# Peptides against a protein of PDB entry 4N7V, part 47

Target 1, 222 residues: chain A of PDB entry 4N7V
Amino acid sequence: TLRSITSPLVAHRLKPIRQKTKKAVVSILDSEEVCVELVKEYASQEYVKEVLQISSDGNTITIYYPNGGRGFPLADRPPSPTDNISRYSFDNLPEKYWRKYQYASRFVQLVRSKSPKITYFTRYAKCILMENSPGADFEVWFYDGVKIHKTEDFIQVIEKTGKSYTLKSESEVNSLKEEIKMYMDHANEGHRICLALESIISEEERKTRSAPFFPIIIGRKP

## One batch from the design tools (peptide; made by RFdiffusion4, then SolubleMPNN)

Design b2_p14_2_s4 (from b2_p14_2, 5 letters changed)
Fold by OpenDDE base, seed 2:
Parts: structure tokens; C-alpha cells; sequence
Structure b2_p14_2_s4 (fold): chain B 222 residues (1-222), chain A 14 residues (1-14)
């Protein structure tokens, strides 16, 4: 099943974006829908041959073939669907479209990993919790130039000198120089606070069922 | 920045 490969993509709260590659153009629309335009080149002109438009919650996929399958010239926005439109639920998506959906899903996850959900200013650093899940990316930009980037898989450290390295285990973290441990301790504290705030705010958001509270900014640069 | 990341993902469209 498609579900065994990926979960439905989640594009809520993401800003509009349009990114072109050799074979495709992928977009997040103002509506927070995700659009994959499959591109072919003919006579030095690029044409959109197939479009997958995915709902913001990832559960509905609309597929159409511009200009009766002949293709539509690539423009600054996806071509409008006209006729012969197919609509599928996530669980009923034909297998031939699974790779294209996976592409869209991974793109959304990438965007989410770079989209701030909570920005928290401490006395020493700007902390940012990102939108991706599970295990949201967490970045700490210290005002003195040190940077720490935490992901589900690793911790990247960039020192004042520009020296960078990646930590993949607790043992490596414990072996850090004392000066770097201080930065790590601060980063971990900021991370804990952001996660706590996320939980509290999400609960209030659930109760009120109002407009999204995120993204938020806590504090200000000293 | 996005180009390199998307090129990796584009392999799935083959």
C-alpha cells in the first residue's frame, strides 16, 4: 500500500513556493495545496504533460493531463484543469502515481524542515524549532557565531572558527570539549522549552479551534 | 540550495 511507503503529506502553514527541476516543477500554492507538474521538453520548449494536485492534508489527489495530454507550455503557475480530471483518495491512489506522490511528500517534508514553527530568543542565541515531524529539526544560532543544528539523526556543530563536525551518538556528545558542552547545554535547554511551548500552544489551539497560532516568536534579540 | 535537494528527490520520478 501507499501508506506503507509514506504518510499523507501535510502542507498546512507552509508558505507558497515554486521550485523547478529538470523533470518537474513542484509548488506549494496559496491554498496550501501541493502541485507536481511533470515536464517534458519538445523543440526547445518545456511542456507540462501531467499534473498532480494534492490537498493540504495529503488525503485528496487530483490528476489531470493538460491540453488532452498533448501538454501545455510551462508557465509561472500550474495549468488550470479543464476536462478528464481524476480524483483519488490517498488510499485509492493507483500505484503508477505512488512515486510521484512520494516525491511531493518528501519535498513537503524538506520544506517543513526549513520552516520555523517556534522562534525563541534567549540571552545568548536565536533558537528555531521547525515544522517537520517526527523529530522536528532544531537550530540554535548563537550571537557569537556558534551554530548547532539538531535533527532526528544527528547534531551538527559549527564553531566560531568555522570548524564543523557532526555528532551521531551520546558518546560523541559526552566527549565534547567543555567549552562546546556549554553551548550544547544551552541548546538543549532551548530545545526543551520550545517543545514545551509547542505542546501548550497546540493544546490551546485545539481548544479554541481558531486560526493557527503558529508560527510564533517568543522574546527578542537582546 | 533547493536545487541540489530536489535533484536527489527527482530520482523518484524516473
Amino acid sequence: as target 1 above (222 residues)
Amino acid sequence: MWEEDLEKLEKELE
Scores: peptide ipSAE 0.151, ipTM 0.850, DockQ to the pose 0.131; fails the geometry check
Fold by OpenDDE base, seed 1:
Structure b2_p14_2_s4 (fold): chain B 222 residues (1-222), chain A 14 residues (1-14)
Amino acid sequence: as target 1 above (222 residues)
Amino acid sequence: MWEEDLEKLEKELE
């Protein structure tokens, strides 16, 4: 099943974006819906032959073929749905569309990994917790030039000298030079605080049933 | 197919 290989995409709170590749254009709309436009070239002109429009929660997929399948010239936004449209739930999506859905999902996850959810300024660094899940990316930009990027899979360090390396295990983290460990300790503390605040704020958001509280900015650069 | 396009997207989004 599709669910066995991916979860429904989540595009909530993401800003509109449009990205073109050779074969497709993927967009996040103002409505936070996600569109995949499948592009074909004919006589040096690009046409949209197929569109998957996915709801912000990933659970509803609307598929249509512009201009009766003849295609619609590629524009700055997806073509409007036609009268001949198909609507599917996530669990009822035909297998022939799974790869395209996965493409959309991966794109959304990529965007989420670069979308700030919490920005936290400390005495020494700008810390950013991103929107992706599980294991949101966490970036620390120290004011002296050191950068630490934490993901679920690795930690990337860029030192003041420009030296860059990736840590993939706790053993490697423990083998760091003492001066780098100081930065790591600060990054970890900032990360802990951001996660704690995320939990608290999310709970309040749930209780109030109001507009989204995120993204938020805490503190200011000294 | 999509992996190649996704890689391109990743580079462009950075």
Scores: peptide ipSAE 0.077, ipTM 0.779, DockQ to the pose 0.754
Fold by OpenDDE base, seed 5:
Structure b2_p14_2_s4 (fold): chain B 222 residues (1-222), chain A 14 residues (1-14)
Amino acid sequence: as target 1 above (222 residues)
Amino acid sequence: MWEEDLEKLEKELE
């Protein structure tokens, strides 16, 4: 099943974006819908041959083939749906579209990993918890130039000198220089606080059923 | 902007 390889994408709170590659253009629209345009080149002109438009919650997929399948010239936005429109739920999406959906999903996850959910200013750093899940990325930008980037898989450190390295195990973290450990301790504390705030704010958001509370900024740069 | 990341993702379209 599609669900066995990916969950429905979630594009809520993401800013509009349009990214072009050789074979596709992927967009997040103002409506927070996600569009995948499959592109072919003919006589030095690019044409959109197929479009997958996915709802913001990932549960509805609309597929159409512009210009009766002949393709529509690539523009700055997806072509309007044609008469030959197919609509599917996530669980009823034909297998032939699964890779394209997965592409959209992973793109959304990438965008989410770069989209601030909580920005927290400490005395020493700007901490940012991102939108991706599970295991949201967490970045710490120390005002002195040190940077720590935590993901579910690794921790990247950029020192004042510009030296950068990646830590993938607890052993490697424990082997850090004492000076760097101080930065790591601060980063970990900031991370804990952001996660706690996320939980509290999300609960209040659920109770009120109001407009989204995120993204949120806590404090200001000193 | 994210060319390297997108190139990796595009492999899934093949």
Scores: peptide ipSAE 0.150, ipTM 0.851, DockQ to the pose 0.132
Fold by OpenDDE base, seed 3:
Structure b2_p14_2_s4 (fold): chain B 222 residues (1-222), chain A 14 residues (1-14)
Amino acid sequence: as target 1 above (222 residues)
Amino acid sequence: MWEEDLEKLEKELE
């Protein structure tokens, strides 16, 4: 099943973007829908042959073939749907479209990992909790130049000197120089606070059914 | 911006 490969993508709160590669153009629209345009080249002109338009919650996939399948010239936006449109739910998506959906999903996850959900300014650093899940990326930019980037898989440290290294285990973290441990301690505290705030705010958001509360900025740079 | 990352992902479309 598709679900065994990926979960439904979540594009809520993401800003519009359009990214072109050789074979595809992927976009997040103003509506927070995700579009994958499959591109073919003929006589040095690029044409969109197929479009997958995925709802912001990832559960509905609309597929159409521009210009009766002949393709539509690539433009600065996806072509309008034709009269020949197929609509699928996530669980009913034909297997031939699974790789394309996975591409869209991974793109969205990448964007989410770089999209601030909570920005928190401390006395020493700018802390940013990102939108990706599970295990959201967390970045700490210390005002003195030190940077710590935490992901689900690793912790990257950039020191004042520009020295950069990646930590992949607790043992490596424990082997850090005492000076760096101080930065790590602060980063961890900021992370804890951001996670706590995320939980509280998300609960209030659920209760009020108002516009999204995120992204938020807490505090100010000294 | 993320051309290299997307090109890697694009290989999945092949």
Scores: peptide ipSAE 0.158, ipTM 0.853, DockQ to the pose 0.130; fails the geometry check

Design b2_p14_3_s1 (from b2_p14_3, 5 letters changed)
Fold by OpenDDE base, seed 3:
Parts: sequence; structure tokens; C-alpha cells
Structure b2_p14_3_s1 (fold): chain B 222 residues (1-222), chain A 14 residues (1-14)
Amino acid sequence: as target 1 above (222 residues)
Amino acid sequence: SLEEELAKLGETFP
């Protein structure tokens, strides 16, 4: 199943972006929908031959072939759907489209990992919890130049000297210099607070069914 | 940068 290789993508709250590659253009629209345009070149002109338009919650995929499958010239936005469109749910998407959907999902996940959900200014650092899941990225930018970047897989540290290293186990974390441990402790505290705030705010959003509260900024730069 | 990472990801498009 498609679900065995990826989950439905989530593009909520993401800013619009359009990224061209050799074979495709991927866009996050103002509507927070995701479009994958399959690009082919004919006579030195690029044409969009196929479009996957994915809903912001990833559950609906609309597929169409511009200009009756002949293709539409590549432009600054996806071509409008034709009358011949197919609409699928995530679980009913034909296998032939799975790899393209998976790519779109990876694209969105990468954007999410760089999209602030919560920004928290402490006395010593700017802390940022990102939108990706599970295990959202967490960045701490200390005002003195130290940076800590936590992901689900690793922790990257950039020291004042510019020295950079990656930690992939608790053993490596425990072997840190005492000075760095202080930064790590602060980062962990900021992370805990951001996760707590995320939970509280999300619960309020659920209760009120109002417009999204995120992204949110707590405090200000000193 | 995000753009660089997206470009790298783009190389993996099927």
C-alpha cells in the first residue's frame, strides 16, 4: 500500500514555494495545496505533461493531463485543470503515481523541517520548533554564536570557534565538554517548553475551532 | 540552505 511507504503529506501553514528540477516542478500554493508538474522538453521548450494536485492534508489527489495530454508550456504556475481529471483518495491512488506522491511528501517534509512553528526567545537564545513530524526539528541559536540543531536522528553542535560536530547517541552527548553541556541543558529546556506550548495551543485550537494560532512567537530578542 | 537541499532532493525525482 501507499501508506506502507509514506503518510499523507501535510502542507498546512506552509508558505508558498515553487521549485524547478530537471524533470518536475513542485509547488506549494497559496491555498496550501501541493502541485507536482511533470516536465518534458520538446524542441527546446518545456511542457507540463502531467499534474498531481494534492490537497493540503494530503488525502485527496487530483490528476490531470494538460491540453489533452499534449502538454502545456511551462509557466510560473501550474496549468489549470482540464475537463478530464481524475480524483483519488490517498488510499485509492493508483500505484503508478506512488513514487511521485512519495517525492511530494519528502519535499513537503523538508520544507516543514525549515518552517518555524514556535519561536521562543530566551535570555540566551532564539529557540525554534519546526513544523515537521514526527520528532520536529528544534534549533537553538545562542546570541553568543553557539548553535544547536536537534533532529529525530542527530544533534548538531556549532561552537563559537566554528567547530561543528554531530552527535548520534546518548553516549556521545554524555561525553561533551562541560561548557557545551551547559548549552545543551538550555537547549533541552527550551525544547521542553516549546513542546509544552505546542500541546497547549493545539488543544485550544481544537476547542475553539478558530483560525490557526501557529506560527507563534513567544518573547522577543533582548 | 533550503533551496540547496530542495535542489538535491530534486535529483531523486522518479
Scores: peptide ipSAE 0.600, ipTM 0.959, DockQ to the pose 0.853
Fold by OpenDDE base, seed 1:
Structure b2_p14_3_s1 (fold): chain B 222 residues (1-222), chain A 14 residues (1-14)
Amino acid sequence: as target 1 above (222 residues)
Amino acid sequence: SLEEELAKLGETFP
């Protein structure tokens, strides 16, 4: 099943973006829908031959073939759907489209990992919790130049000197120099606070059923 | 950057 290889993508709160690759253009629209345009070149002109339009919650996929399958010239936005539109639920998506959906999901996840959900300014650093899940990326930009980037898979440290290294285990973290441990401790505290705030704010958001509270900025640079 | 990583991801398009 498609679900066995990917979860429904989540594009809520993401800013519009359009990224062209050799074979496709992927867009996040103002509506927070995601469009995958399959691009083919003919006579030195690029044409959109197929479009997958995915709902913001990833659960609905609309597929159409522009210009009756003849293709539509590539433009600054996806071509409008016309006739012969197919609509699928996530669980009913034909297998031939699974890889494209998976790509869209990866695309969105990457964008989410770079999209601030909570920005928190401390005395020493700018902390940013990102939108991706599970295990949202967390970045700490210390005002003195040190940077710590936490992901679900690793922790990257950039020291004042520009020296960069990646930590993948607790043992490696424990082997850090004492001076770096201080930065790590601060980063961890900032991370804890951001996660706590995320939980609290999300709960309030659920209760009020209002417009999204995120992204938020807490504090200011000293 | 996001753009760089998206470009890299783009190489994996099916």
Scores: peptide ipSAE 0.595, ipTM 0.958, DockQ to the pose 0.849
Fold by OpenDDE base, seed 4:
Structure b2_p14_3_s1 (fold): chain B 222 residues (1-222), chain A 14 residues (1-14)
Amino acid sequence: as target 1 above (222 residues)
Amino acid sequence: SLEEELAKLGETFP
């Protein structure tokens, strides 16, 4: 099943973006929908041959073939759907589209990993919890120049000197110099607080059913 | 940057 290889993408709260590759253009629209345009080159002109339009919650996929499959010249936005449109739910998406959906999902996840959900200013650092899930990226920008980037897979440290290294195990974290451990401790505390705030705010957001509360900024830069 | 990482991801498009 598609679900066995990826979860429905979630593009809520993401800013619009359009990224061209050799074979495709992927866009996040103002509507927070995601469009994958399959691009083919013919006579030195690029044409959109296929479009996957994915809902912001990832659960609905609309597929259409511009000009009956003849293609539409590549423009600065996806071509409008024609009358020949197929609409699928996530669980009913034909297998031939799974890889493209998976790519769209990875694209969205990458954007989410760079999209602030919570910005928290402490006495020593700017902490940022990102939108990606599960295991949202967490960045800490210390005012003295130290940077810590936590992901689900690793922790990257950039020291004041610009020296950078990656930690992938608790053993490596435990082997850090004392001065770096202090930064890590602060980062971990900021992370805990951001996660707690995320939970509380998300619950209130659910209850009120109002406009999104995120992104949110807590505190101010000293 | 995000753009650079997206470009790298683009190389993996099916």
Scores: peptide ipSAE 0.598, ipTM 0.958, DockQ to the pose 0.840
Fold by OpenDDE base, seed 2:
Structure b2_p14_3_s1 (fold): chain B 222 residues (1-222), chain A 14 residues (1-14)
Amino acid sequence: as target 1 above (222 residues)
Amino acid sequence: SLEEELAKLGETFP
């Protein structure tokens, strides 16, 4: 099943973007929908031959072939759907489109990992919790130049000297120099606070049924 | 940057 290789993409709260690749153009629209335009070249002109339009929650996929399959000239935005459209739910998407959907999902996930959800200023650092899930990326920019980047898979440290290294196990974290441990402790505290705030705010969003509260900024640079 | 990473990801398009 498609679900066995990827989850439905989530494009909520993401800013519009358009990225051209060799074979396609992927866009996040103002509507927070995601479009994959399949591009073919003919006589030195690029044409959109196929479009996958995915809803912001990833659960609905609309597929159409512009100009009756003849293609539509590549422009600054996806071509409008025509009468020859197919609409699928995530779980009913034909297998022939799974790889393209998976790519769209990876695209969105990457954008999410670079999209601030919570920005928290402490006395010593700017902390940023990103939108990706599960295990959102967390970045700490200390005002003195130290940087810590936490992901689900690793922790990257950039020291004042510019020395950079990656930690992938608890033992490596425990073996940190005392001076670096102080930064790590602060980063961990900031991370804990951001996660706690995320939980509380998300619950309030659910209760109020209002517009999204995120992204948010807590505090200010001293 | 995001753009650089997206470009890299683009090379993996099916």
Scores: peptide ipSAE 0.594, ipTM 0.958, DockQ to the pose 0.843

Design b2_p14_3_s2 (from b2_p14_3, 6 letters changed)
Fold by OpenDDE base, seed 2:
Structure b2_p14_3_s2 (fold): chain B 222 residues (1-222), chain A 14 residues (1-14)
Amino acid sequence: as target 1 above (222 residues)
Amino acid sequence: SLEEELAKLGETIP
């Protein structure tokens, strides 16, 4: 099943973006829908031959072939659907489109990993919890130049000297120099606070059913 | 950068 290889993409709260490659253009629209335009070149002109338009929650996929399959000239936005439109739910998407959906999902996930959800200023650092899930990326930019980047898979440290290294196990974290441990401790505290705030704010958001509370900024640079 | 990573990802499109 499609679900066995990817989850429905989530594009909520993401800013519009359009990324062109040789074979495709991927966009996050103002509506927070995601579009994959498959591009072919004929006589030095690029044409959109196929479009996958995916809802912001990833659960609905609309597929159409511009200009009756003849293609539509590539523009600064996806072509409007006309005829031969198919609509699928995530679980009913034909297998022939799974790779394209997966591509869109990876694109969105990457954007999410670089999109701030919570920005928290401490006395020593700017902490940022990102939008990706599960295991959102967490970045700490210390005002003295040290940087810590936590992901679900690793922790990257950049020291004042510019020395960079990656930690992939708890044992490696425990073997850090005492000076670096202090930074790590602060980063971990900031991370815990951001996660706690995320939970609390999300709960309030659910209760009020109002506009999104995120992204949020807490505190200010000293 | 994000742009570089997106470009790399773009190479995986069918």
Scores: peptide ipSAE 0.247, ipTM 0.869, DockQ to the pose 0.856
Fold by OpenDDE base, seed 5:
Structure b2_p14_3_s2 (fold): chain B 222 residues (1-222), chain A 14 residues (1-14)
Amino acid sequence: as target 1 above (222 residues)
Amino acid sequence: SLEEELAKLGETIP
């Protein structure tokens, strides 16, 4: 099943973006829908031959072939759907489109990993919890130049000297120099606080059913 | 940067 290789993408709260590659253009629209435009070149002109338009919650996929499959010239936005439209739910998406959906999902997840959900200023650092899930990325920018980037898979450290390294196990973390451990401790505390705040704010947002509370900024740079 | 990472991802599109 499609669900066995990816979950429905979630594009809520993401800012619009358009990224062109050789074979496709991927966009997050103002509506927070995601569009994958498959591009072919003919006579030195690029044409959109196929479009996957995915709802913001990832559960609805609309597929169409512009201009009866002849294609539409590539523009600054996806072409409008015409008469050749198919609409699928996530669980009913034909297998032939799974790889394209997976690509869209990876794109959205990457954007989410770079989209601030909570920005928290401490005495020593700017902490940022990102939108991706599960295991949201967490970045700490210390005012003295040290940077720590936590992901679900690793921790990257950039020291004052510019020395950079990646930690992938608890053993490696435990082997850090004492001075670096101090930064790590602060980063971990900031991370804990951001996760706690995320939980509290999300619960309040659920109760009010109003406009999104995120992204938020807590504190200010000293 | 986001742009750099997106560019890398773009190379994997079917």
Scores: peptide ipSAE 0.266, ipTM 0.873, DockQ to the pose 0.874
Fold by OpenDDE base, seed 1:
Formats: structure tokens, sequence, C-alpha cells
Structure b2_p14_3_s2 (fold): chain B 222 residues (1-222), chain A 14 residues (1-14)
């Protein structure tokens, strides 16, 4: 099943973006829907031959073939759906579209990993918790130039000297120089606080059922 | 950067 290889994508709160590649253009629309435009080149002109439009919650996929399948010239936005559209739920999406959906999902997840959900300013650093899940990325930009980037898979450190390295195990973290451990401790504290705030704010958001509270900024640069 | 990673991801599109 599609669910066995990917979860429904979630594009809520993401800013609009349009990214062109050789074979496709992927967009997050103002509506927070995601569009994959499959592009073919004929006579030095690019045409959109197929469009997958995915709802913001990833559960509905609308597929259409512009201009009766003849293709529509590539423009600055996806072509409008035609009368000949197919609409599928996530669990009913034909297998022939699974790879394209998976691509869209990966795209969204990548964008989420670079989209601030919580920005938290401390005395020493700008901390940012990102939108991706599970295990949201967490970045700490120290005002003195040190940077720490935490992901689900690793921790990247950039020192004042520009020296950069990646930590993939607790053993490696424990082997850090004492001066770097201080930065790591601060980063971890900031991370803990952001996660706590995320939980609290999300709960309040759920209760109020209002417009999204995120993204938020806590504090200000000293 | 995001752009670089998106470009890399673009290579995987079917």
Amino acid sequence: as target 1 above (222 residues)
Amino acid sequence: SLEEELAKLGETIP
C-alpha cells in the first residue's frame, strides 16, 4: 500500500514556493495545496502534461491532464484543472502515481525541515524549532558564530574557526571538548524549552480552534 | 541550503 511507503503529506503553515526541475515543477500554493506538474519538452518549449494536486492534509489527490492531455505551456503557476479530473483519497490512489506522491511528500518534508515553527531568542543564541516531523530539526545560531544543527539522525556542529563536524552517536557527543559541550548544553536546553512550548501552545490552539498560532517568536535578540 | 537540497531531491522525481 501507499501508506506502507509514506504517510500523507502535511503542508499546513508552509509558505508558497515553486521549484522547477528538469522533469517537474513542484509548488506549495497559497491554499497550502501541493502541486506536482510533470513537464515535457517539445520543440524547445516546456509543457505540463500531468498535474497532481494534493490537499494540504495529503488525503485528497486530484489528477488532471491539461489541454486534453496535449499539454499546456509551462507558466508561473499550475494550469487550472479541466473538466476531466480524477479525484482520489490517499488510500485509493492508483499505484502508478505512488512515486509522484512520494516525491511530493519528500519535497514537503524537506521544506518543513527548513520552516521555522518556533523561534526562541536566548541570551547567547537564536534557536529555531522547525516544522518537520517526527523529530523536528532544531537549529541554534550562537551570536558568537557557533552553530548547532540537530536532526533526528545527527548533530552538526560548526565552530568559531569554521571547523565543521557531524555527531551520530552519544559516544561522539560525550567526546566533545569541554568548550563545545557548553554550547551543546545550551542548545539542548533551548531545544527542551521549544518542545515544551510547542506542546503547550498546540494544546491551547486545539482548545480554541482558532487560526494557527504558529509560527511564533519568543523573545528578541539582545 | 534549501535550494541545494531541493535540487538534489529533484533528481529523484520519476
Scores: peptide ipSAE 0.264, ipTM 0.874, DockQ to the pose 0.872
Fold by OpenDDE base, seed 3:
Structure b2_p14_3_s2 (fold): chain B 222 residues (1-222), chain A 14 residues (1-14)
Amino acid sequence: as target 1 above (222 residues)
Amino acid sequence: SLEEELAKLGETIP
């Protein structure tokens, strides 16, 4: 099943973006829908031959072939859907489209990892919890130049000198210099606070059923 | 950069 290789993508709260590659253009629209335009070149002109339009929650996929499958010239936005469109649920998506959906999902996940959900200013740093899941990225930008970037897979440290290294195990974290441990302790505290706030705010958001509360900024740079 | 990472990801499309 498609679910065995990827989860439905989630594009909520993401800013619009359009990224062109050789064979495709992927966009997050103002509507927070995701469009994958499959591009073919003919006579030195690029044409969109196929479009996958995916809902913001990833559960609905609309597929159409511009200009009756002849293609539509590549423009600054996806071509308008034709009358010959197919609509699928995530679980009913034909296998021939799975790879394209997976690509869209990876694209969205990458954007989410760079999209602030919570920004928290402390006395020493700007802390940012990102939108990706599970295990959202967490960045700490200390005002003195130190940076810590936590992901599900690793922790990257950039010291004042510009020295950069990656930690992939607890043993490596424990071997850090005492000075760096102080930064790590602060980063971990900021991370804990952001996760706690995310939980509280998300619960209130669920209860009120109002407009999204995120992204949110807490505090000010001193 | 994000743009570079997205470009690299795009190369995976058949």
Scores: peptide ipSAE 0.264, ipTM 0.872, DockQ to the pose 0.795

Design b2_p14_3_s3 (from b2_p14_3, 4 letters changed)
Fold by OpenDDE base, seed 1:
Structure b2_p14_3_s3 (fold): chain B 222 residues (1-222), chain A 14 residues (1-14)
Amino acid sequence: as target 1 above (222 residues)
Amino acid sequence: SLEEELKELGETFP
């Protein structure tokens, strides 16, 4: 099943973006829908031959073939759907489209990992919790030049000297120099606070059923 | 950067 390969993509709160590759253009629209445009070149002109339009919650996929399958010239936005469209749920998507959906999902997840959900200014650093899930990326930019980037898989440290290294185990974290441990402790505290705030704010969003509260900024730069 | 990582991801398109 498609679900065994990827979960439904989630594009909520993402800013519009358009990224061209060799074979496709992927867009997040103002509507927070995701479009995958399959691009072919004919006579030195690029044409959109197929479009997958995926809902912001990833559960609905609309597929159409522009200009009766002849293709539409590549432009600054996806071509509009025609009357000859196919609509699928996530679980009913034909297998021939699974790799394209998976690519769209990876694209969205990457954008989410770079999209601030919570920005928190401490006395020593700018902390940023990102939109990706599970295990959102967390970045700490210390005002003295140290940077810590936490992901679900690793922790990257950039020291004042510019020395960079990646930690993938608790043993490696425990082997850090005491000076770096202080930065790590602060980063971990900032992370804990951001996660706590995310939980509290998300609960309030659920109760109010209003416009999204995220992204938010907490505190101010000194 | 996001742009660099998106470029790398783009090479994996089917």
Scores: peptide ipSAE 0.489, ipTM 0.945, DockQ to the pose 0.848
Fold by OpenDDE base, seed 2:
Structure b2_p14_3_s3 (fold): chain B 222 residues (1-222), chain A 14 residues (1-14)
Amino acid sequence: as target 1 above (222 residues)
Amino acid sequence: SLEEELKELGETFP
């Protein structure tokens, strides 16, 4: 099944972006929908031959072939859907489209890992919790030049000297120099606070059924 | 950067 290789993509709260590659253009639209345009070149002109338009929650896929399958010249935005469109749910998507959907999912997940959900200014650092899930990326930019980047898989440290290293186990974290442990302790505190705030704010959003509260900025730079 | 990582990802398109 498609679900065995990827989950439905989630493009909520993402800013519009358009990325061209050799074979395709991937876009996040103002509507938070995701478009995959298949691009072919003929006589030095690029044409869009196929479009996958995926809903913001990833559960609906609309597929169309511009200009009756002849293709439409590549432009600054996806071509409009034709009258001959196919609509699928995530679980009913034909297998021939799975690799393209998986690519769109990876694209969205990468954008999410670089999209701030919560920005929290402390006395010593700018902390940022990102939109990706599960295990959202967390970045700490200390005002003195130290940087800590936490992911689900590792912790990257950049020291004042520019020395960089990656930690992949608790044992490696425990073996850090005392000076670096102080930065790590502050990063962990900021992370805990961001996660707690995310939970509280998300619950309030659910109760009020209001417009999204995220992204948010808490505090100010000293 | 995001742009660099998206460019690298683009090379993996099927």
Scores: peptide ipSAE 0.475, ipTM 0.943, DockQ to the pose 0.857
Fold by OpenDDE base, seed 5:
Structure b2_p14_3_s3 (fold): chain B 222 residues (1-222), chain A 14 residues (1-14)
Amino acid sequence: as target 1 above (222 residues)
Amino acid sequence: SLEEELKELGETFP
């Protein structure tokens, strides 16, 4: 099943973006929908031959073939669906489209990992919790130049000297020099606070059924 | 940067 290789993509709260590759253009629209345009070149002109339009919650996929399958000239936005439109739920998507959906999901997840959900200014650093899930990326930019980037898989450290290294195990974290441990302790505290606030704010958002509360900024730059 | 990582991801399009 498609669900065995990816979950439905989630594009809520993401800013619009358009990224061209050799074979496709992927966009997040103002509507927070995701479009995958399949691009072919003929006579030095690029044409969109197929479009996958995916809902913001990833559960609905609309597929169409512009200009009766002849293609539509590549423009600054996806061509409008006009004819021969197919609509699928995530669980009913034909297998021939699974790789394209998976790519769209990876694209959205990457954008989410770079999209601030919570920005928290401490006495010593700017902390940022990102939108990706599970295990959202967490970045700490210390005002003295140290940077810590936490992901689900690793911790990257950039020291004042510019020395950079990646930690992939608890043993490596425990082997850090004492000065770096102090930065790590502060980063972990900021991370805990951001996760606690995310939980509280998300619950209030659910209760009020209001417009999104995120992204938010807590504190101010010193 | 996001742009650089998206470019790298783009090379993996099926």
Scores: peptide ipSAE 0.494, ipTM 0.946, DockQ to the pose 0.848
Fold by OpenDDE base, seed 3:
Structure b2_p14_3_s3 (fold): chain B 222 residues (1-222), chain A 14 residues (1-14)
Amino acid sequence: as target 1 above (222 residues)
Amino acid sequence: SLEEELKELGETFP
């Protein structure tokens, strides 16, 4: 099944972006839909031969072939659907499209890992909880130049000197210099607060069914 | 940067 290789992508609250590769263009639209344009070159001109338009919740995939499958010249946005339109649910997507969907999902997940959901200014740092899930990335930019980046898989530290290293186990974290442990303690506290705020705000969003509250900014830089 | 990581990801397109 498609679910065995990826989950439905989630593009909610992401800013528009368009990224060209050799074979495709991937876009997040203003509508928060995701488009994968398959690109072919003929006579030194690039044409879009196939488009996968994926809903913001990842559950609906609309596939169309511009200009009756002859292709449409590559432009600054996906061509409008006109001919050969098919609509699928995530669970009914034909296997021949699974790799393209998986790529779109990875693209969105990467963008999410760099998209602020909560920005929290403390006395010592700018803390940022990102949109990716599970285990959202968390960045702490200390005003003195130290940076800590937490992911589900590792913690990256950049010291004042510019020295950078990655920690992948608790034993490595425990072996840090005392000065760096102070930064880690502050980062962990900021992370806890951001997760608590995310939970509270998400619950209020669920109750009110209002427009999204995220992204949010808490506090001010000193 | 996000842009560089997206370019790298782009090389893996099927």
Scores: peptide ipSAE 0.491, ipTM 0.945, DockQ to the pose 0.854

